Peptides against a protein of PDB entry 4JHK. Designs and how they scored, part 2

Target 1, 212 residues: chain A of PDB entry 4JHK
Amino acid sequence: EDYKIQSFDLETQKLLKTALKDPGSVDLEKVSSVIVDQSLKDQVFSREAGRICYTIVQAEAKQTNGSVFRRNLLNRLQQEFKAREETRKRSTQEWVCLVSFICNIFDYLKVNNMPMVALVHPVYDCLFRLAQSDALKNEEEVDCLVLQLHRIGDQLEKMNVQLMDELFNLLRDGFLLQEDLSSMGRLLLLEILEFRAGGWKLSDTAQKYYYS

## One batch from the design tools (peptide; made by RFdiffusion4, then SolubleMPNN; aimed at target 1 N75 Q78; its pose is not in this set)

Design b1_p25_2_s2
Fold by OpenDDE base, seed 4:
Structure b1_p25_2_s2 (fold): chain B 212 residues (1-212), chain A 25 residues (1-25)
Amino acid sequence: as target 1 above (212 residues)
Amino acid sequence: MEELAEELRKKAVSEFEEFLKKLFS
């Protein structure tokens, strides 16, 4: 399989490759830290990190029946989540990378083939933060918000439809009432509103309208 | 709505930390 780890130096790439194939032979706490660090500064990696993490989790479970990687990954994730406002103030890029990473972890790391319940509120909290007026005016944050909802919105709604309703109330209000949205931001909000209204699917006609 | 967001933040942190405590116990 092809894992997008080319942004790491060669030594770290080797570490990650070893973790993917033989997790018992590496420091999985270090591996988790490296993955989180890179996910915060590399958008390409942060979008794919969930798959890598899932593979390592499965490999460790199979080879050692362990969960060291998952525990340390989630512990670091919580630390970053708690500091998300500071991260956002420091770097919009790191902030949207953090959100992307958390959403990817939610998407890929399943427990008994179900989403981790403990991540539901953190994910919603991130999306609610992106749905605030000060974030909706930033195209990078709107891009992130809409992208995540396209990826995991249907799963999130199944976990808590009430929160999804509240979130989309914010998005609707932003679309209708917020004056300093960019044209693209407003278009993206409209698209995601229609996406959910269509059962988290876009008709061929609508897809061509927005993306062709 | 701001109140809801704040409550969600508190719940998110609390539940995540509780989950981690269970994982490391």
Scores: peptide ipSAE 0.502, ipTM 0.927, DockQ to the pose 0.762
OpenDDE base, seeds 1, 2, 3, 5: peptide ipSAE 0.202, 0.175, 0.243, 0.498; ipTM 0.678, 0.676, 0.694, 0.926

Design b1_p25_2_s4
Fold by OpenDDE base, seed 2:
Structure b1_p25_2_s4 (fold): chain B 212 residues (1-212), chain A 25 residues (1-25)
Amino acid sequence: as target 1 above (212 residues)
Amino acid sequence: MEELEKKLRELAVSDFEKFMEELFS
């Protein structure tokens, strides 16, 4: 019943483990490709891959003061981002995995303990796309949208409050006006609206309403 | 709401250690 991530074969596992521990001894371009590919097809992996990426980045920086992995990762990410509309048309699942991955990278792959500024607009672009009417009617996309806002909304707002206001205007309108939302989608939108209004946390009253 | 609570819990970020264990198992 519970989703399990698709495990890599032994060779790939070894590659990733080595990259985490001794990045200088592996092909970091290949490692980045493996991570991105898996993130695009595995939703659970896409939500957590940022931690792996950050670990590799730190390991490489410490070992060789290099940034080969980060460069390759971000290059591939940019390519996927540019093709996001095509991806969405091809597969909703791959699209939400892409968004999840980008947001996850934003969350964990920080520079000097700061979010990467270069990812701010790409993240917002993805979230705005999920906030369009044609996306809000798809529960899978709403799930993704709400999840990302729960995870990184406060950080994103600090980077650009104007975009966040605009985004939530769309979400409010969707909640109030859009007719073809699923019941769960509507509930999730309501929750996230209140979540932000409460300073990116649930009030005691809201906690009781949603979780009791 | 019971259904919303369930869904929100499903959307929760997984424990990283558990994730790593599953990834390499």
Scores: peptide ipSAE 0.258, ipTM 0.703, DockQ to the pose 0.025
OpenDDE base, seeds 1, 3, 4, 5: peptide ipSAE 0.148, 0.255, 0.024, 0.062; ipTM 0.692, 0.688, 0.595, 0.615

## One batch from the design tools (peptide; aimed at target 1 N75 N112 V117)

Design b1_p26_1 (made by RFdiffusion4)
Pose (drawn by RFdiffusion4):
Structure b1_p26_1 (pose): chain A 212 residues (1-212), chain P 26 residues (1-26)
Amino acid sequence: as target 1 above (212 residues)
Amino acid sequence: EEEEEEEEELEENEEELEKELEEAKE
C-alpha cells in the first residue's frame, strides 16, 4: 500500500500511481528513469523502491505480458552499477543509496518466484566494496553494509557461499586489525558476525546487548 | 534431483532475462 513516494514531485506522484494500474498508458522508460533517479537521491526511497518496482513489473505482465519496465529498470541500474566507483567519489550518500536500491531490487523482484541471478555478483561486488578498509572507516558505509546483510544476506549466501565466506573474512579482518574503524563500526561488525553465525537471525540476548 | 531441477530453472530464467536485456541494448 505505501510505496513511500512522498519525496516525489506532485506530478510524478501521479505518473507513478498511474503506472501501477495502467502501465500501458505511460512511458515506462521515463517511469523507470525517474525511479532510479530519485532512488540515488533519497535514502528512505532507496531502501523501499523495490515495492513499487515489483507492483509495476507485475502490472505490466498482467496487462500486456510485457517486461519493458523491468528491462529499462535493470539496464539503467546496470549503468549506475558500472559507474559505482565514480559515484562513490562524488557522494558517499549516493553510493550507499545505489547499493540499498540494488539490494532492494534483489529482494523484491523475483523471476518465477526465484531470485534474479543477474544481481548476485553485482550485489557481492557492492558489499565487498563496503568491506574494504577505506570504506569501513566510514560508519555510513558500514551501516549500509550491515543493512544489506540483515535484509538479503541469507538469500545471497544460498546463491553463492564462497563469496559470503570470503566477504566475512574481510569483516573479521577489519574488526581485529583495522585501527581507524570506529566504536560504532565495531559494534556493527560484531553484531553481523554473530548474526550470520547464528543462521542469519538475531538472538534474544544479542538483541539486548546491541540495540536499545 | 530437486536441487538440480531448481538450478536448471534458475539457469533458464537467467538466459531468458539476458536475452531480453541484450535485445533492448540494440
Fold by OpenDDE base, seed 3:
Structure b1_p26_1 (fold): chain B 212 residues (1-212), chain A 26 residues (1-26)
Amino acid sequence: as target 1 above (212 residues)
Amino acid sequence: EEEEEEEEELEENEEELEKELEEAKE
């Protein structure tokens, strides 16, 4: 598999490539830190980060039966999640990157081919925060919300349909009642409402937009 | 076998993470 790590310098790329193939020969705490730091700055990378993390976890388990990388990753994720409100206050960009990263970890790091139950509520908490009135007025946050729901909404619903219903009630109310939405924000909300109503089925156009 | 062991470890870490994250919500 090819991994999109071109945004890193050559030395860091080498480090990541080594971690993917021979995790026992590198500082896995450093590797996890590098991945998280970059994921908090680049929302596009956060998608790739999930896949990279899964691969490193599997490689370490097979090579040394270790879990150093996973432990460090989850610890860092927990720290960032706890500080999410401060992050949002400091930087909308970092906030949406954090949400994207958490969602992608949820998507890729599975146990027994199922999503991690521990991440269900944290993911919903992030999405509910994005669904509040003060966030819905920000197009960047709406973009993030809708993107994550397109990517993992069907999985999240399977984990907890009640929370998904509550979330979409907020989105419906935002679409219908909130006056300070951007035009694009309103269109995105309508689209995601229709997307779920259609059984989480993507059109060809939507497929290219969200997964290209 | 190795995958099963890894999955078990993930479950243990998951439970710990869940507890800690729930505490942070208060």
Scores: peptide ipSAE 0.035, ipTM 0.595, DockQ to the pose 0.098
OpenDDE base, seeds 1, 2, 4, 5: peptide ipSAE 0.029, 0.030, 0.028, 0.029; ipTM 0.573, 0.574, 0.579, 0.590; seed 4 fails the geometry check

Design b1_p26_1_s1 (made by RFdiffusion4, then SolubleMPNN; from b1_p26_1, 11 letters changed)
Fold by OpenDDE base, seed 2:
Structure b1_p26_1_s1 (fold): chain B 212 residues (1-212), chain A 26 residues (1-26)
Amino acid sequence: as target 1 above (212 residues)
Amino acid sequence: SEEEELKKKLEEAEKKLKKELEEAEK
């Protein structure tokens, strides 16, 4: 498989490539840090990061039956999660990248073909934060929220339907009651409400209406 | 207040995450 790592310098690319095939020969803490750092800056890479991380985890498990990379990755993730409010205050872009990264890790970094239970609450917490009134008025945050729900909403619901219900109650209230939503924000909220109501699917008609 | 409740929820979430991640690492 090809991985999208062209945005890194050549040395880092080499490091990542080596980690993918021979994780025991590199500093996996450094690898994890590089991946997290880039994911916090580039939302597009955040998606790829999940796949890369999964591959490295599998490679290390196969090679040494170790979990050094995963441990370092999750430790860094925990640190970033704890600082999420400060990150949001500092940079909306970094905040949405963080959310995207966490969601993509949840999506790709499965254990025994199941999502990591440890990531369920962190993901929901991020989405709940995006669903607060102060976040819903920001189009960038709404975009992130809707994007993640499109990607992993069905999986998250399977993990905890009660939290999903609570989340969508907030979204519904935002759509109906919040006055300072942008037109696009309001449209996106309506779309995602319909998306879930339709079993996490959009009809062709709805897709055309919301995205044409 | 809503803000206070949110802060409290965030603190609880952080605590839960730490515990869950520690368990997952074992």
Scores: peptide ipSAE 0.030, ipTM 0.588, DockQ to the pose 0.046
OpenDDE base, seeds 1, 3, 4, 5: peptide ipSAE 0.027, 0.025, 0.006, 0.028; ipTM 0.544, 0.521, 0.328, 0.536

Design b1_p26_1_s2 (made by RFdiffusion4, then SolubleMPNN; from b1_p26_1, 11 letters changed)
Fold by OpenDDE base, seed 4:
Structure b1_p26_1_s2 (fold): chain B 212 residues (1-212), chain A 26 residues (1-26)
Amino acid sequence: as target 1 above (212 residues)
Amino acid sequence: MAEEELKKQLEEDERKLLKELEEAKK
């Protein structure tokens, strides 16, 4: 009902609102492009973007039995994912926004409350990239990695526990062996290691940090 | 009916996406 789209100009806000209620009356390709573009610039919006996308997908399906929006969205997602290394080299900020967006799409674009299987490996690939030594030294990337694991880690593990084990082996090694981690980065890695070990359940302090 | 159709569409899109990703890994 309430969507955080204040970062857009009034015209775009109207476009998005219309897409949410009457998707057949707008250019859904344009809508998808706008959402993806903004998600690559604003990590906070990425969470909202997932919810918005889900709503538009449902609205279009119910209204016209169409899938124009989802098709365009997924196509754009594929393009951005394929270019993820170039994005990372160009801008760490855009890279973490991309990861956040992909993870939120995974989280919200569910069928009968089940994640899209096709997105499992892309999500893991992004998280594995964030878990590499060259990424772990960047606090912004560590923050993104840990945030996504807090939000969707339990779901990802259910989809593929082997990949999750491999990922956390890298995180453990980073925590124990890597020398150029920031203080906060090291703390975040420790916290996420403990978070998984505790069955993906948040402490009060972690709840405040990640969701407030 | 709309929900069922949405499910079918998502599954189809998912299959296409998966195929494309698999091909990209080759």
Scores: peptide ipSAE 0.046, ipTM 0.617, DockQ to the pose 0.097
OpenDDE base, seeds 1, 2, 3, 5: peptide ipSAE 0.024, 0.032, 0.023, 0.030; ipTM 0.567, 0.583, 0.553, 0.596

Design b1_p26_1_s4 (made by RFdiffusion4, then SolubleMPNN; from b1_p26_1, 13 letters changed)
Fold by OpenDDE base, seed 1:
Structure b1_p26_1_s4 (fold): chain B 212 residues (1-212), chain A 26 residues (1-26)
Amino acid sequence: as target 1 above (212 residues)
Amino acid sequence: SMLEELLKKLEEAKKKLEEELEEAKK
């Protein structure tokens, strides 16, 4: 199985591979920190990191019935989440990587085959931040917002439909009323409005229209 | 369909609001 760890140096790759098969033999706090650090720098990795994390969690549970990795991961994630506004001000790229990562963790890191309830509000908080007027004018943030809603919107709605309604009210207002949206940004907002209205599905015709 | 009608209404509303905004700038 390919875990897309080619962006790491060889020593770190070895560390991650060991964590995947024998988590008890490595410093799982260090592993979690490495994953979070890379997820903040590499958007491709941030979108896929959840699969790696899930595998390590499962491996540790099987080996020792422990949850050291998950605890450390969530602790570090919470630290980054708390600093999200500063991160956004420093680097839009790091900010969207953080959002991508937290959404990816939400998507992959299930508890009893269910999304982690503790991540619901943090995920919504990130998406609401992306839905503010100052963020909607930035195409990179709109791209991130729409991508996450495509991936996990249906799951999030099941967790809290009221927050989803509020979020989409903001997106509707942005689409209708905000003047400084890019052409692509406005198109993406229209698409995601249509996507949810269609039950979180796109027809083949709509897919071709918006993404071809 | 309901979706098509909704999208049509949104597009019409957007157009109307944009026109009103342009008129307000004069």
Scores: peptide ipSAE 0.019, ipTM 0.399, DockQ to the pose 0.013
OpenDDE base, seeds 2, 3, 4, 5: peptide ipSAE 0.015, 0.018, 0.018, 0.016; ipTM 0.399, 0.442, 0.410, 0.394

Design b1_p26_2_s3 (made by RFdiffusion4, then SolubleMPNN; its pose is not in this set)
Fold by OpenDDE base, seed 2:
Structure b1_p26_2_s3 (fold): chain B 212 residues (1-212), chain A 26 residues (1-26)
Amino acid sequence: as target 1 above (212 residues)
Amino acid sequence: EKEEEEKKKKEEEEKAQQEELEWFNS
């Protein structure tokens, strides 16, 4: 399987490949750190990091019935989440990568085929932050917000419909009332409003755009 | 026996998730 780890150096690629197949033979704290670090810098990798993490978690569970990787991953994720405002101020790119990563972990890192309950509120908190007026004026943040909602909105709503309603109230208000939205930002907000209203069903065109 | 083991594993995982929830959001 292609885990999109080509951006790493050969040593790190070897580390990751080993973690994917034989997690007991590597430092899983180091592996988790490498994944998080790269996810904060590379949006493409951030989008796929959840699948990698899930594979490692499953491999460790099968090998040792352990959860060392999951623990280290969540620990690092919590640290980054807590520092999210500082991250946003420092780098919009890193901020949207962080959001993408957290959402991707939520999407892929299933426990008993269900999302990790610990990540529900953190995901919503990130999306709510992106839905604030100061973020909605930034097209990069709007792109991130809409992308995540396209990918995990239906799953996230199932976890807490009240928060989703509140979030979409902000998006509706932004669409209708905020004057400094870009034309593209406004179109994206409209599209996501309609997307949810349509029951989170992707068109063929949207499917290609978000999942190609 | 298998069903009981699966049930026990599920319960243990639910506890773990609850602990993670409390820890992460504390």
Scores: peptide ipSAE 0.405, ipTM 0.832, DockQ to the pose 0.390
OpenDDE base, seeds 1, 3, 4, 5: peptide ipSAE 0.390, 0.397, 0.402, 0.394; ipTM 0.827, 0.827, 0.830, 0.826

## One batch from the design tools (peptide; made by RFdiffusion4, then SolubleMPNN; aimed at target 1 L74 M116 A118 P122; its pose is not in this set)

Design b1_p27_1_s3
Fold by OpenDDE base, seed 2:
Structure b1_p27_1_s3 (fold): chain B 212 residues (1-212), chain A 27 residues (1-27)
Amino acid sequence: as target 1 above (212 residues)
Amino acid sequence: SMEEELEKLIDEDIEEFVEAAKKEAEE
């Protein structure tokens, strides 16, 4: 399986590859830290990080029946989530990367083929934040919001339909009532409104765009 | 306001998330 880790230096790439193959031979706390740090900086990696994390979790479970990596990963994720407003103030780019990372962890890091229940509210919280008026006026945040909903919206809705309804009420109101939306932002909101209304189904072309 | 209520809910959810995530991390 191919993992997108080209953004790391060679030493770190080796560390990650070893973690994927022989997690017991590396410092899994360091591995988790590296993954989170890079996910906050690199959007391409951020959307791939979930898959990588899942593989490491499975490898450790198989090798030692351990969960050191997952524990460290989630602890760091908690810290970053709690500091999300400060992150947003500091860097919109890091903020959208954080949201992307959390959503991808939700998508890929499943236990017994089930989403981690603990991540449901945090994911919604992030999406609700992106749906606020001050965020909707920023095209980068709208892009992130729409992208995540394309990727995991159907799964999130299954976990909590009420929150999804509330979220989309905000998006509808933003689309209809907010005056300082960019043209592209408005189009993206319309697209996602229609996407959910259509049952969260993508064309093959669109699917490649959002999932590649 | 709705925004204020959402912020309140977020704060409450953070507390729950931390505890729930810790539990799941130990499993």
Scores: peptide ipSAE 0.029, ipTM 0.493, DockQ to the pose 0.067
OpenDDE base, seeds 1, 3, 4, 5: peptide ipSAE 0.024, 0.030, 0.025, 0.025; ipTM 0.519, 0.494, 0.531, 0.525; seed 3 fails the geometry check

## One batch from the design tools (peptide; made by RFdiffusion4, then SolubleMPNN; aimed at target 1 Q78 L119; its pose is not in this set)

Design b1_p28_1_s1
Fold by OpenDDE base, seed 2:
Parts: sequence; structure tokens; C-alpha cells
Structure b1_p28_1_s1 (fold): chain B 212 residues (1-212), chain A 28 residues (1-28)
Amino acid sequence: as target 1 above (212 residues)
Amino acid sequence: SSFEEELEKLQKESLEKIEKVFEERKKK
């Protein structure tokens, strides 16, 4: 399989490739650290990181029946999650990367082909934070929120429909009542409201209207 | 506890419940 890891230097690329093929021969703590660090800086890689992580987890399980990589990955993720408010205050970009990474891990890093139940509430917590008034006024945060809901909204709803209802109540209120939304932010909120209402699918008409 | 430990525990205890939820959603 081909993975988009060109943002790393050649040595790190080799490390990642080796982890994918022979995880027992590398320092999996270091691998996890590198992946998390890059994912917190690059949303594009963050998407790919989920797939990479899943592959490494499967490879290690098959090779040694171990879970060193996953353990280190999730421990680091938990640390970043706990510090999410500080991250947001420091850098909106890093914050949305963190959210993106957590969501992508949720999307790809399944155990026995099942979602990671332990990540459900953390993911919702991140999305709820993006749905607060102080976040909705920031177009970058709205972009992140809408993107993640497009990617994993249907899965999250299956895990907890009540939380999803509450989340979308906030989005509806933001769309209708909040005055300091950007024009694009307001448009994105409307689109995602319609997206869920349509069963997490875009109609041809909506696609043309919002993304032409 | 870590996410890893919590994941292991929750998935062990709630796997059947989650599967049921997904099956019910597929029927709707």
C-alpha cells in the first residue's frame, strides 16, 4: 500500500515504512510520537495518519500479538486531549489538527472492526467545543467541525444519537441566532444541517449549491 | 487510566451492545 508520508525526512519515512511491514524491528513509541507530532501540524497528513496507524496496529498484532504502538498512540492522544483548551488558546491551527487527528483515529483505528468506544465521548467533546459561540465565529473551526461531521458523523450518531441531537441543536442555534458568523461559516452550518437531515448524504442539488 | 486501558475494558464489556445498536440502525 502507498502512504502519503513525503512530509517526513527520508530517515523517518524509512522508519514508518518499516513499522508498517516489520513493527517488531523499530521503536514503536518513537513511531507513535512522530505520527502524533506531524498530525498536530498537518491536517492533510492527519487523515492519512489514521490509516497508517491502523495498518501498524494490525501488523504488530499479527507479528507479535502486541499492542505497544496502539498503547503509546492512545496515551499520547489522551494527553493532547486533556490539554485541548490550552492548545486552542495557543493556536487555532493546532487545535483543529488535534480534532482532526482524533476523529481520523476514530474513523480508521478500529478494533475487531469496531469503533473505539473509548473515543466516542472525547470526539463529541471536541465537536461540542467547536460548536460553542466563541468557536463558531472562527471560520477555521467551523471548517474543521463540518469536515469531521462529513467524515464520521454517521458513525458517531450510531454510537450516541442523543449527543448528536444536542450537538446539532447548538449548530442550529448558531446558524439562526449568532450574529458574528462569517458568511461562509453560516453557509457551512446550513449545509451540514441539511447533510444530516438527508441521512448524512449530499444531494446533487446541494452539492452544486454549496461546492460549485 | 489511559485510553488504551479504557478501550480494552469498554470494548470487552459493551461489544455486544454496540453491535446491536448498529444492527438496529441498519434496519431503519
Scores: peptide ipSAE 0.040, ipTM 0.532, DockQ to the pose 0.052
OpenDDE base, seeds 1, 3, 4, 5: peptide ipSAE 0.019, 0.026, 0.022, 0.030; ipTM 0.467, 0.434, 0.444, 0.585

Design b1_p28_2_s2
Fold by OpenDDE base, seed 4:
Structure b1_p28_2_s2 (fold): chain B 212 residues (1-212), chain A 28 residues (1-28)
Amino acid sequence: as target 1 above (212 residues)
Amino acid sequence: SELEEAEKKAKELLEKVRELAEKTLEAA
């Protein structure tokens, strides 16, 4: 398998490759930190980092039946999550990268083939933040929000329908009432509203409407 | 993999929505 790690220096690439094959031979705390750091500043990597993390988790489980990497990863994610408002103020790009990464971890890292319960509220909190009026007016944040909901919305809803209803109430209100949305942002909100209404897929009618 | 396919579909859908938006703005 090919992993998108070209943005790292050669030494770090070697570290990651070793972690993927022989996790017991590297400092897994360092590996987790490197992955999180890069995920915050590289959108391309942040979208693929979940797959890398999954592979390392599986490799460690197979090799030593351990979970050191996962524990360190989640600890670092929790730290970044707690600082999410400061991150958002500092850099919208880093903020959406963080959200994307957390959502990817939720999507890829399963416990007994089920989503990690510990990540449910953090993911929803991030999505709720993106659904606030000050975020909806920013296309970059709307893009992130809609993309994540397409990726994991159905899984999140299964974990907590009430929170999903509350989230989509905000999105509906934004679509209908907020005046400073971009045309693109408004269309994206409409599409995601329809997407959920159709059971997290487009009906034949909706598909024809949007994409014919 | 199934996850990769889902990611691909999500990306394609978002791109199609963007294309729709561009066409709508162009027609207006």
Scores: peptide ipSAE 0.020, ipTM 0.535, DockQ to the pose 0.018
OpenDDE base, seeds 1, 2, 3, 5: peptide ipSAE 0.019, 0.019, 0.019, 0.016; ipTM 0.535, 0.543, 0.534, 0.492; seed 2 fails the geometry check

Design b1_p28_2_s4
Fold by OpenDDE base, seed 1:
Structure b1_p28_2_s4 (fold): chain B 212 residues (1-212), chain A 28 residues (1-28)
Amino acid sequence: as target 1 above (212 residues)
Amino acid sequence: SALAEAEERAERLLAKVRELAEQTLEES
């Protein structure tokens, strides 16, 4: 299986591969830190890192019935989440990578086949931040917002429909009232509004409109 | 998987919307 770790140096690749197969033989704190660091720098990796993390979690559970990796991962994630405003100010790219990563972890790292409840509010907080007027004017942030909602919106709604309603009120207001949205941003917001309205599915009419 | 399908849809959507946005700008 290709975990798309080619962006790492060979030594780090070896570390990750070992973690995937024999997590008890490596420093799992270091592994988690490396994954988070790279997820903040590489958009492709940030969107796919959840699969790597899931595999390591499963491997550790199978090998030692432990959860050291998950604990370290979530601790580091929490640190980055707390510093999200500073990250956003420093680099929009790193910020959207962080959001992508946290959403990906939410999607992949399930407990008893259920999303981690502890991640629900952090994910919503990130999405709400992306839904603010100062973020909606940035194409990269809108892309990230809409992408995550397409990926995990239905799951998030099941966890807290009230927050989802509030979030989409902001998106509707942005679509209708915000003057400095790009054409692309406005189209993306319209589509995601329709997507949710259709039960997180594209209607035949919408499919034809957006994909024909 | 459902996740893979969702990601694929999202990527296609973003690409198509960008195309539509560019077309709209060209026509305006």
Scores: peptide ipSAE 0.024, ipTM 0.549, DockQ to the pose 0.018
OpenDDE base, seeds 2, 3, 4, 5: peptide ipSAE 0.020, 0.021, 0.023, 0.023; ipTM 0.454, 0.531, 0.455, 0.522

## One batch from the design tools (peptide; made by RFdiffusion4, then SolubleMPNN; aimed at target 1 R70; its pose is not in this set)

Design b1_p29_1_s2
Fold by OpenDDE base, seed 4:
Structure b1_p29_1_s2 (fold): chain B 212 residues (1-212), chain A 29 residues (1-29)
Amino acid sequence: as target 1 above (212 residues)
Amino acid sequence: SLEELAKELRKKAVEDFEKLTDKELAEFE
């Protein structure tokens, strides 16, 4: 499989490639740290990182029946999550990268082919933060929120429909009542409201309306 | 209230991370 790791230096690329194929031969703590660090800098990689992490987790389990990588990954994720407000204050870009990464980990790292229950509340917390008024006024945060809901909204709802209802109450209020939304932000909120109402899908006509 | 919900959600999120054990991680497949 091909993985998008061109943003790393050659030595790190080699490290990651080795981790994907022979995880027992590398420092998996270092690998996890490198992946998280880059995910906070590059949202494109942040998305790809989920797939990379999934592959490494499976490779290590198969090779050594170990879980060193995923343990270190989740520990680092916990640390970043705890510092999320500081991250948001420091850099909106890093904040949305963090949210994207957490959501992609949720999407790819499965327990018995089911979403990781332990990540449900962290994911919802991030999405609720993006749904607050101070975040909705920032188009970059709205983009992130809507993108994640498109990707994992249906899965999250299955895990906790009550939280999803509360989240979308905030989004509806933002759409209807908040005055300092950008035009694009308001359009995106309307689209995601319709997306969920349609069973987490849009008709071809609706797709053209919002994205053509 | 929404504020209380958010506070509780943050609390649960932190707790859920802290509850992760090697046993739970071993269930990943």
Scores: peptide ipSAE 0.347, ipTM 0.821, DockQ to the pose 0.748
OpenDDE base, seeds 1, 2, 3, 5: peptide ipSAE 0.326, 0.331, 0.129, 0.330; ipTM 0.813, 0.816, 0.542, 0.815; seed 5 fails the geometry check

## One batch from the design tools (peptide; made by RFdiffusion4, then SolubleMPNN; aimed at target 1 V111 P122; its pose is not in this set)

Design b1_p30_1_s1
Fold by OpenDDE base, seed 4:
Structure b1_p30_1_s1 (fold): chain B 212 residues (1-212), chain A 30 residues (1-30)
Amino acid sequence: as target 1 above (212 residues)
Amino acid sequence: SLEKLAEELRKLSVEVFEKYSPQELKEFEA
């Protein structure tokens, strides 16, 4: 299986490839740190990172029945999550990458094909932060919010429909009442409102309207 | 109220994620 890790130097690529196949032979704390660091810089990789992490977790479980990688990954994730407001203040790009990463971990790093329950509220917390008025005015944050809801919204709702209702109340209010949304931001909010209302799917007509 | 209680539980859940080890998080899920 191919993994998109060409953004790393050759040495790091080798490290990652080894971790994917023989996790017991590498420093899994270092591997987790490298993955998190790159995920905070590259939103495209952040998506791939979820798949990579899942594979490493599975490989380690199979090899030694261990969970060293997952432990280190979650430790780092906890650290970044705790510092999320500071990250947002420092760099919108890093912030949306962090949100993307957490959401992708939620999406990919499942146990017995079920979401990690401990990540549900942290994920919602990130999405709620993106749904605040100061974030909705930033198109990059709206892009991130809508993208994650497209990817994992249905899963999140299954975990807690009340929180999803509350989140979408904020999005509705933003769409209807907030004056400093970009045109695209407003369009995206409308789309995601329609997306959920339609059972987390879009008709072909709607797809063409919003994304053609 | 129930809503207030739910919010407090959410906050606690976030705090657990921030402060507790992955092992403790696993136990929290159990």
Scores: peptide ipSAE 0.033, ipTM 0.604, DockQ to the pose 0.253
OpenDDE base, seeds 1, 2, 3, 5: peptide ipSAE 0.030, 0.025, 0.025, 0.028; ipTM 0.540, 0.616, 0.583, 0.628

